# Ledger of designs, part 179: peptides against a protein of PDB entry 5EIB

Target 1, 366 residues: chain A of PDB entry 5EIB
Amino acid sequence: VDLEPGTMDSVRSGPFGQIFRPDNFVFGQSGAGNNWAKGHYTEGAELVDSVLDVVRKESESCDCLQGFQLTHSLGGGTGSGMGTLLISKIREEYPDRIMNTFSVMPSPKVSDTVVEPYNATLSVHQLVENTDETYCIDNEALYDICFRTLKLTTPTYGDLNHLVSATMSGVTTCLRFPGQLNADLRKLAVNMVPFPRLHFFMPGFAPLTSRGSQQYRALTVPELTQQMFDSKNMMAACDPRHGRYLTVAAIFRGRMSMKEVDEQMLNVQNKNSSYFVEWIPNNVKTAVCDIPPRGLKMSATFIGNSTAIQELFKRISEQFTAMFRRKAFLHWYTGEGMDEMEFTEAESNMNDLVSEYQQYQDATAD
Target 2, 366 residues: chain A of PDB entry 5EIB as posed
Amino acid sequence: VDLEPGTMDSVRSGPFGQIFRPDNFVFGQSGAGNNWAKGHYTEGAELVDSVLDVVRKESESCDCLQGFQLTHSLGGGTGSGMGTLLISKIREEYPDRIMNTFSVMPSPKVSDTVVEPYNATLSVHQLVENTDETYSIDNEALYDICFRTLKLTTPTYGDLNHLVSATMSGVTTCLRFPGQLNADLRKLAVNMVPFPRLHFFMPGFAPLTSRGSQQYRALTVPELTQQMFDSKNMMAACDPRHGRYLTVAAIFRGRMSMKEVDEQMLNVQNKNSSYFVEWIPNNVKTAVCDIPPRGLKMSATFIGNSTAIQELFKRISEQFTAMFRRKAFLHWYTGEGMDEMEFTEAESNMNDLVSEYQQYQDATAD

## One batch from the design tools (peptide; made by RFdiffusion4, then SolubleMPNN)

Design b2_p19_6_s2 (from b2_p19_6, 10 letters changed)
Fold by OpenDDE base, seed 4:
Structure b2_p19_6_s2 (fold): chain B 366 residues (1-366), chain A 19 residues (1-19)
Amino acid sequence: as target 1 above (366 residues)
Amino acid sequence: APRRAPHPGRDTSYVVPWR
């Protein structure tokens, strides 16, 4: 789905374009112009019914519908505005199904789009209420990984999207291969989300290795485990050491000793025990899939529900507040039928979410 | 291809041409 045709043409002409049904390409002509309100109230509202018709048709063809997975950006107008409209409409029609998102967070290091903090804040407000699981894929973190860890002097969207694809492949491993932990979206939610509003995940991937160093690196379970818990490998720009893990899932892929995985996972928990909440028993889950990802002998994927995710929301909130106090660009949103009050409500709800994370960070076992 | 009007602040360098 897009409000512009050019992305659909790129997907259709791509190496996997033939996997998708032609009738499932729903697109507009005008685009959202990086405006959440165009995506949510005007251009997106005109297209949403056509998307819902396709969603219904595909849902009816499912033998067992678990839920929905949306991949979208929060900095743009289409992914943010229309994406959150679509989530709301799907939630209304399928209230018993899981809503899962891969939400790409904006960064001024990656994009010069001045209004991204507005689009992100307005989107987070919707995601808090209407999603069950949200993977926070932060362009800030992706850029920093590409530049600092992968030693790419000029990171491209191809480089960022490679990390996104590796992360998405990792977190969906348990859904795609039988006999794994969290084999369905609902079990993932039950294991990862102790409180309904606190459903924002910090993903991570190992190995992350620069092209020049790949040939010299032996991949071992200890190295994967260490790198997976390293703040530099987090796909959200948060330091886990500044918060506490509510829940963790670790997904190992490849031929390895389950005993060695369990030993390393126990060691990393014990070493980092101060960064876990003590009042959630058995809050670390481990899965091992014998099928490695393409091009690797082994990998590890991390899913963290951490109170440190508040650093991401604080960054967006600070950027939002700096613009909103100046009433910068508000006329572009209000001109599409949006109320200025929706900005203050979205800011308030995101600040409440930050306060909730802080409360659970400071909570002790009684 | 119609020159996408530069949306204010839209860095279009993001479109890696699929080779």
Scores: peptide ipSAE 0.006, ipTM 0.418, DockQ to the pose 0.019
Fold by OpenDDE base, seed 3:
Structure b2_p19_6_s2 (fold): chain B 366 residues (1-366), chain A 19 residues (1-19)
Amino acid sequence: as target 1 above (366 residues)
Amino acid sequence: APRRAPHPGRDTSYVVPWR
């Protein structure tokens, strides 16, 4: 789905264009112009019914519909505005199904779009209310991983999207291979989300190795375990050492010893025990799939629900507040039918979310 | 300032090989 036709042509001409049904390509003509309100109230609202018709058709063809997965950006107008409209409409029609998102957070290191803090804040407000699980994929963290870890001197969107695709493949492993931990979206939510509003995850993927170091790196369970818990490997721009993990899932892929995985997972928890809440028992879950990802002998994917994710929301909130106090560009949103109150409500809800994460960070076992 | 990620040019080789 896109508000621009050119994206659909790129997908169709791509190496996987033939795996999608032609009728499932829904697109507009005008785009959202990086405006959440165009995505949510005007251009996106004109297209949403056509998308919902496709969603219904595909849902009816499912033997066992678990839920929905949306991949979108929060900095743009289409992914943010139309994406959150779709989430709302799907939630209304399928209230008992899991809503999962891969939400790409904006960064001024990656994009020059000045209004990204508005689009992100307005999107987060919708995601808090209408999603069950949100993987926070921060363009700042992706850029820093590409530059620092992968030693890419000039990271591209292709390099960033490679990390996104590896992560998406990793977190969906349990859904694609029967008999694993978190074999369905609802079990994942039950294991990862102790409090309904606190459903924002920091993902990570291992191995990440620079081209120059590939020949010297052994892929071992200890190295994968160490890398996926490293603060520099988080695909959300927050330091897990500044917060506490509520829950963690680790998904290993490839031929490895279950015993070695369990030993390394226990060792990393014990070394990092101060970074976990003590009042959630058995809050680390581990899965092992014998089937490695394509081109790797083994991998590990990390999913963290940490109170440190508030650093990401604080960054967005600070940027939002600095723009909103100046009423900068508000006329572009209000001209599409938005009220200024929607900005204030979105800011308030995001600040409440930050306060909730802080409360649970400071909570002790009674 | 860290150099921004360039927009991917029209090069359709979106298959970043597994590195």
Scores: peptide ipSAE 0.008, ipTM 0.431, DockQ to the pose 0.018
Fold by OpenDDE base, seed 2:
Structure b2_p19_6_s2 (fold): chain B 366 residues (1-366), chain A 19 residues (1-19)
Amino acid sequence: as target 1 above (366 residues)
Amino acid sequence: APRRAPHPGRDTSYVVPWR
């Protein structure tokens, strides 16, 4: 789905374009122009029914519909505005299905789009209310991983999207292969989301190795575990050492010793015990899939529900506030039918979310 | 000022093969 036809043509002409049904390409002619309101109330609203018709058709063809997975950006107008409109409409029609998102967070390190803080804040407001699981894919963190860990001097969107694709492949492993922990979206939500609003995940993937270091790196369970829990390996720009993990899932892939995995997972929890909440029992889940990702002997994917994710929301909120207090570009949104109150409500809800994360960070076992 | 990554041009290659 897109409001611009050129993106759909790119996907269709791409290496995997043939895996999608032609009728499932739904697109507009007029893009959102990086305006959430165009995505949500105007251009996106004109297209949404056509998307819902496809969603219904595909849902009816499912033997067991678990839920929906959306991949979108929060900085643009289409992914943010229309994406959240779609989430809302799908939630209304399928209230008992899981809404899962891969939400790409904007960063001024990656994009010069001035209004991204508005689009992100307005989107987060919708995601808080209408998603069950949101993987926070932060372009800032992806850039930093590419630059610092992968030693890419000039990271491209291709390099960032490679990390995203690896992560998406990792977190969906349990859904794609039988006999795994978190084998369905609902079970993942039950294991990862102790409080309904606190459903924003910090993902990570290992191994991440620079081309120059690949020949010297052993792929071992200890090294995967160590990298996966490294603050520098988080695909959300927050330091887990500044918060506490509410829940964690680790998905190992490849032929490895389950005993060694369990030992390393226990060791990392014990070494980092101060960074876990003590009042959520069995809050770390581990899965092992014998099938490695293509081109790797083994990998590990991290999913963290951490109170440190508030750093990401604080960053967006600070950027939002700095623009909103000046009423910068508001006329672009109000001209599409929005009220200034919607901005204030979205800011408030995101600040409430930050406060909730802080409350659970500071909570002790009574 | 954090060195803004130059906008990589719209890299239309949404699917990076696993390298």
Scores: peptide ipSAE 0.021, ipTM 0.458, DockQ to the pose 0.019
Fold by OpenDDE base, seed 1:
Structure b2_p19_6_s2 (fold): chain B 366 residues (1-366), chain A 19 residues (1-19)
Amino acid sequence: as target 1 above (366 residues)
Amino acid sequence: APRRAPHPGRDTSYVVPWR
């Protein structure tokens, strides 16, 4: 789905374009112009019914519908505005199904789009209420991984999207291969989301190795375990050491010893015990899938529900506030039928979310 | 309209080939 045809044409002409049904390409002509309100109230609202018709058709063809997965950006108008409209409409029609998102967070290091803080804040307001699970994929963290860890001098969207795809493949492993922990979206939510509003995850993927070092790196369970818990390996620009993990899932892929995985996972928890809440028992879950990702002997994917995610929301909030105080570009949103009050409500709800994370960070076992 | 940052060109070279 897109409000611009060019993205759909690129997907259709791509190496995997043939895996999608032609009738499942729903697109507009006008685009959202990086305006959330165009995505949510005007251009996106004109297209939403045609998308819902496709969603219904595909849902009816499912043997067992667990829920929905949306991949979108929060900085643009389509992914943010129309994406959150779709989430709302799907949730209204399927209230008993899981809503899962892969939400790409904007960064000034990656994009010069001035209104991204508005689009992101307005989107987060919707995601807090209308999703059950949100993987926070932060363009700032992706850029920093590409530059620092992968030693890419000029990271491209191709490089960032590779990290995104590796992560998406990792976190969905348990859904795609039978007999794993978190084999369904609901079970993932039960294990990862102790509080309904606190459903924003920090993903990570290992191994990440620069081209120059690939030949010299052994892929071992200890190295994967160490890397996936490293603050520099988080795909959200947050330091887990500044917060506490509410819950963690680790998904190992490849032929490895389950005993070695359990030993290394226990060791890393013990080393990092100060960064976990003590009042959630058994808050670390581990899965092992014998099927490695393509091109790797083994991998590990990390999913963290940490109170440190508030650093990401604080960054967006600070950028939002700096623009909103100046009333910068507000006329573009209000001109699409949006009220200025909705900006204030979205800012408030995001600040409330930050406060909730801080409350649970400071909570002790009674 | 806010200018989209020019998409940096697809130098996919550095990615482990998902073959």
Scores: peptide ipSAE 0.030, ipTM 0.564, DockQ to the pose 0.020; fails the geometry check

Design b2_p19_6_s3 (from b2_p19_6, 11 letters changed)
Fold by OpenDDE base, seed 1:
Structure b2_p19_6_s3 (fold): chain B 366 residues (1-366), chain A 19 residues (1-19)
Amino acid sequence: as target 1 above (366 residues)
Amino acid sequence: MPRRAPHPGRNTSYVVPWR
């Protein structure tokens, strides 16, 4: 789905274009112009019914519909505005199904789009209410991983998207291969989301190795375990050491000893015990899938529900506030039928989310 | 200042039913 044809043409002509049905390409002509309001209320609203018709058709063809997965950006107009419109409409029609998102967070390090803080804040407001699980993929963290860890001098969007794809493949392992922990979206939500609004995840992937160091690095369970808990490997730009884990899932892939995995997972929890809440028992879940990722002998994927994710929302909120106080570009949104009150409500709800994370960070076992 | 990555190709959004 896009409000512009050129993206659909790129997907169709790409190496995987043939895996998508031609009739499942739904696109507009005018685009959103990086405006959430165009995505949500005007251009996106004109296209949404055509997307819902495809969603219904594909849902009816499922033997067992668990839910929906959305992949979108929060900095643009289409991914943010139309993406959140689609979430709300799908949630209304399928209230008993899981809404899962991969949400790409904007960063001034990666994009020069000035209005990204508005689009992100308006989107987060919708995601808090209408999603069950949101993987926060931060372009800032992806850039820092590419530059610092992978030693890429000039990270490209191809490099960033490679990390995204590896992470998406990792977190969906249990859903794609039978007999795993978190084998369905609902079970993942039950294990990962202790409080309904606190459904924003910090993903991580291991191994992350520079091209020059790949030949010298052994892939071992201890190294994977140590790396996936390293703050530098988080794909959300927050430090887990500044918060507490509510819940964690670790998904190992490849031929390895389950005993060794359990030992290493216990060791890393004990080493980092101060960064877990003590009042949620058995809050770390581990899965092992014998099938490695393509091109790797083994991998580990991390999913963290951490109160440290408030650092990401605070960053967006600070940028939003700095623009909104000046009423910068506000007329572009109000001209599409938005009220200024909706900006204030979205800012408030995101600040409430930050406060809620802080409350659970400071909570002790009674 | 880290050199800003050139503006990527447009981000595409997808909704996929989970079966």
Scores: peptide ipSAE 0.005, ipTM 0.379, DockQ to the pose 0.026
Fold by OpenDDE base, seed 4:
Structure b2_p19_6_s3 (fold): chain B 366 residues (1-366), chain A 19 residues (1-19)
Amino acid sequence: as target 1 above (366 residues)
Amino acid sequence: MPRRAPHPGRNTSYVVPWR
C-alpha cells in the first residue's frame, strides 16, 4: 500500500515483485506530502476502503488468522497517517486479532523532513491505543550502526533496510519455523507485554560485523550473546543501561548447543541483573531454531521490552514541543481537517507513556 | 553540533547481497 505509485513500481520491478498478487497493490496518485493529516483524513481516507477490501479477502483465505503485521514509517505522511488509520480500521473489524507493527522512527540524521516529529507523535498516540506489539526500528540507531559499527562512510537507505530486514527475519523466526518456543503472535504478546500500553520493543541483531572484519570473526554463542545485549546492537537509539528490562526474548538461529545457549543466557542475565526488574519472574525467554539466516552460520535476535525506550519517546517529544510551541507548520495539518487539540492529546499521551515507563523502572519488589 | 551525515539518497536499491 502507498499513496504514491512509484513505490509500487519499485516493488514490482524488484527481485521479489512476483511473490505479491497484482490485485494486492493498492496505491494513490497524489501522495501524503509528508503530512500525517493527508494520510489520515484526506488522501489516506479515500484509499482505506480499497485496502480493507483486500485485507478482508486475504483474511478470509487464511486457515487460521492470528493477526496483522504492518511495516510503516512514522516520519512520512503515508506510513504514519494512513498506516495508523488502517490499524484503527482493522482493529474495529478484527478486535480479537493481534496487531503487530514494525514502526520506523524518524531521525534528523537520516531525513531533513522538518515535520517528522509531528507525524511520529501523532502516530505513537495511535499505536499506544491500537497495537498489541510494536517493534521500534529507529533510523537514528540504524544510521549509527551503519556508520560506527559497520564502518559505512555514507550509509544508504539500502544499508538501513538491510538491518530492518535482518531484524524482521529474526523476530519472525518462531512464526515461520518449528522450534521449542512455539510462539504465535498472541503467545509473544503474553510473554513480552506485562502491561497493555507498554508494548514497544527494542529489537537487536547479532552479528553486526563490518565487511573488512567478516573474514576474521568466529561466530560463537558467547559472542552472539554478548553482542545481542550490547547497546550498540540495538535497533532503537536507547541505552538499556539507563532503564530496566521488563521482558526479553532471545532468538538464536543456526546449529548450536542448547546447553551453551542456556549457560550464556544465564551468565548475561546475572552480569546485567541490575538492568532487569526483579518483580517479573522468568522474564527472559530463549528460542533456538536450527535454520540459520541466509549467508550466516548463526545469528541471535533480541527483543527487549525496556523502560529505556522512553529515551526514544523523549527525543521525539522534545522535537515536537520545540515546533508546536511556535505553531510551526500546523496550518498544513489543520488545512486537511485536523484539529490543533489532537496535537495536544497526542503529546499528552506520549508523555503519559514516558511517565508509565519511569514508574515501572522505579518500582521495587515489596 | 554533530555534523549531519549526508542523507541517504532515496533510489539506491542496494540489495546488499548476503554474501
Scores: peptide ipSAE 0.008, ipTM 0.458, DockQ to the pose 0.018
Fold by OpenDDE base, seed 3:
Structure b2_p19_6_s3 (fold): chain B 366 residues (1-366), chain A 19 residues (1-19)
Amino acid sequence: as target 1 above (366 residues)
Amino acid sequence: MPRRAPHPGRNTSYVVPWR
């Protein structure tokens, strides 16, 4: 789905264009112009019914519909505005189904779009209410991984999207290969989300190795486990050492010893015990799939529900507040039928979410 | 100054139902 035709042609002409049904390409003509309000109330609202018709058709063709997965950006008007409109409409029609998102967070290091803090804040407000699971993929963290870990001097969006695709492949492993832990979206939510609003995850993927170092790196369970829990490997721009893990899932892929995985996972938990809440017992889940990802002997994917995710929301909130106090660019949103009150509500809800994470960070076992 | 990534092509949003 896009509010512009050119992206559909790129997907259709791409190496995987044939895996999608032609009728499932839904697109507009005008685009959102990086404006959430155009995505949500005008251009996106004109297109949403045609997307919902496709969603219904595909849902009816499911033997057992578990839920929905959305991949979108929160900085751009289409992914943010129309994406959150779609989430709300799907939630209304399918209230008993899991809503899962891969939400790409904006960064001033990656984009020059000045209004990204508005688009992100307005989107987070919708995601808090209408999603069950949100993987926070921060463009800042992706850039830093590409630059620092992968040694890419000039990271491209192709490089960033490669990390996103590896992560998506990793977190969906249990859904694609039967008999694993978290074999459905609902079981994942039950294991990962102790409180309904606290459903924002820090993803990570291992191995991440620079091209120049690939020949010198062994792929071992200890190395995967160590890299997966490294703060520099988080695909959300927050330090897990500044918060506490509520829950963690680790998904290993490839031929490895389950015993070795369990030993390394126990060792890393014990080493990092101060970074876990003590009042959630057995809050680390591990899965092993014998099928490696393409081109790797083994991998590990990390899913963390951490109170440190508040650093990401604080960054967005600070940027939002600095613009909103000046009423900068608001006329572009109000001109699409938005009220200034919706900005204030979105800011408030995001600040409440930050406060909730802080409360559970500071909570002790009674 | 971190060299900003060049602006890529526009990201498409995808909705996938889980069967």
Scores: peptide ipSAE 0.000, ipTM 0.357, DockQ to the pose 0.026; fails the geometry check
Fold by OpenDDE base, seed 2:
Structure b2_p19_6_s3 (fold): chain B 366 residues (1-366), chain A 19 residues (1-19)
Amino acid sequence: as target 1 above (366 residues)
Amino acid sequence: MPRRAPHPGRNTSYVVPWR
């Protein structure tokens, strides 16, 4: 789905374009112009019914519909505005189905789009209310991984999207291959989301290795385990050491010893016990899939529900506030039918989310 | 209208090999 035809043509002509049904390419002509309100109330609203018709058709073809997965950017008007409109409409029609998102968070390090803080804040407001699981994929963290860990002098969107694709492949492993842990979207939500609003995840992937270091790196369970818990490998720009893990899932892929995985997962929890909440028992889940990613002998994917994710929301909120206080570009949104109150409500809800994460961070076992 | 972000160089390849 896109409000611009050229993106759909790029996907269709791409290496994987043939895996999608032609009729499932739904697109507009005008685009959103990086305006959430165009995506949500005008251009996106004109297209949404056509998307819902496709969603219905595909849903009816499912033997067992678990839910929906949306991949979108929160910085752009289509992914943010129309994406959240679609989430809302799908939630209304399928209230008992899991809504899962891969939400790409904007960063000034990656994009010069001035209004991204508005689009992100307005989107987060919708995601808090209408999603069950949201993977926070932060362009800032992706850039920093590419630059610092992968030693890419000039990270590209291709490099960032590689990390995204690896992570998406990792977190969906249990859905695609036989396994006991998180075998469905609902089971993932039950394991990862102790409180309904606190459904934002920090993903991570291992191995991440620079080209110059590949020949010197052994792919071992200990190294994968250590790397996926490293703050530098988080694909959200948050330091887990500044918060507490509510829940964690680790998904190992490849032929490895279950015993060694369990030992290393226990060791990393014990080493980092101060960074876990004490009042959620058995809050770390581990899965192993014998099927490695293509081109790797083994990998590990991390999913963290941490109170440290408030750092990401605070960053967006600070950027939002700095613009909103000046009413900068606000007329572009109000001109599409939005009220200034919707901005204030979205800011408030995101700040409430931050406060809720902080409350659970500070909570003790009574 | 907000200017579209300048694309940092679009890799034309949708398949990014493991690096």
Scores: peptide ipSAE 0.022, ipTM 0.492, DockQ to the pose 0.022; fails the geometry check

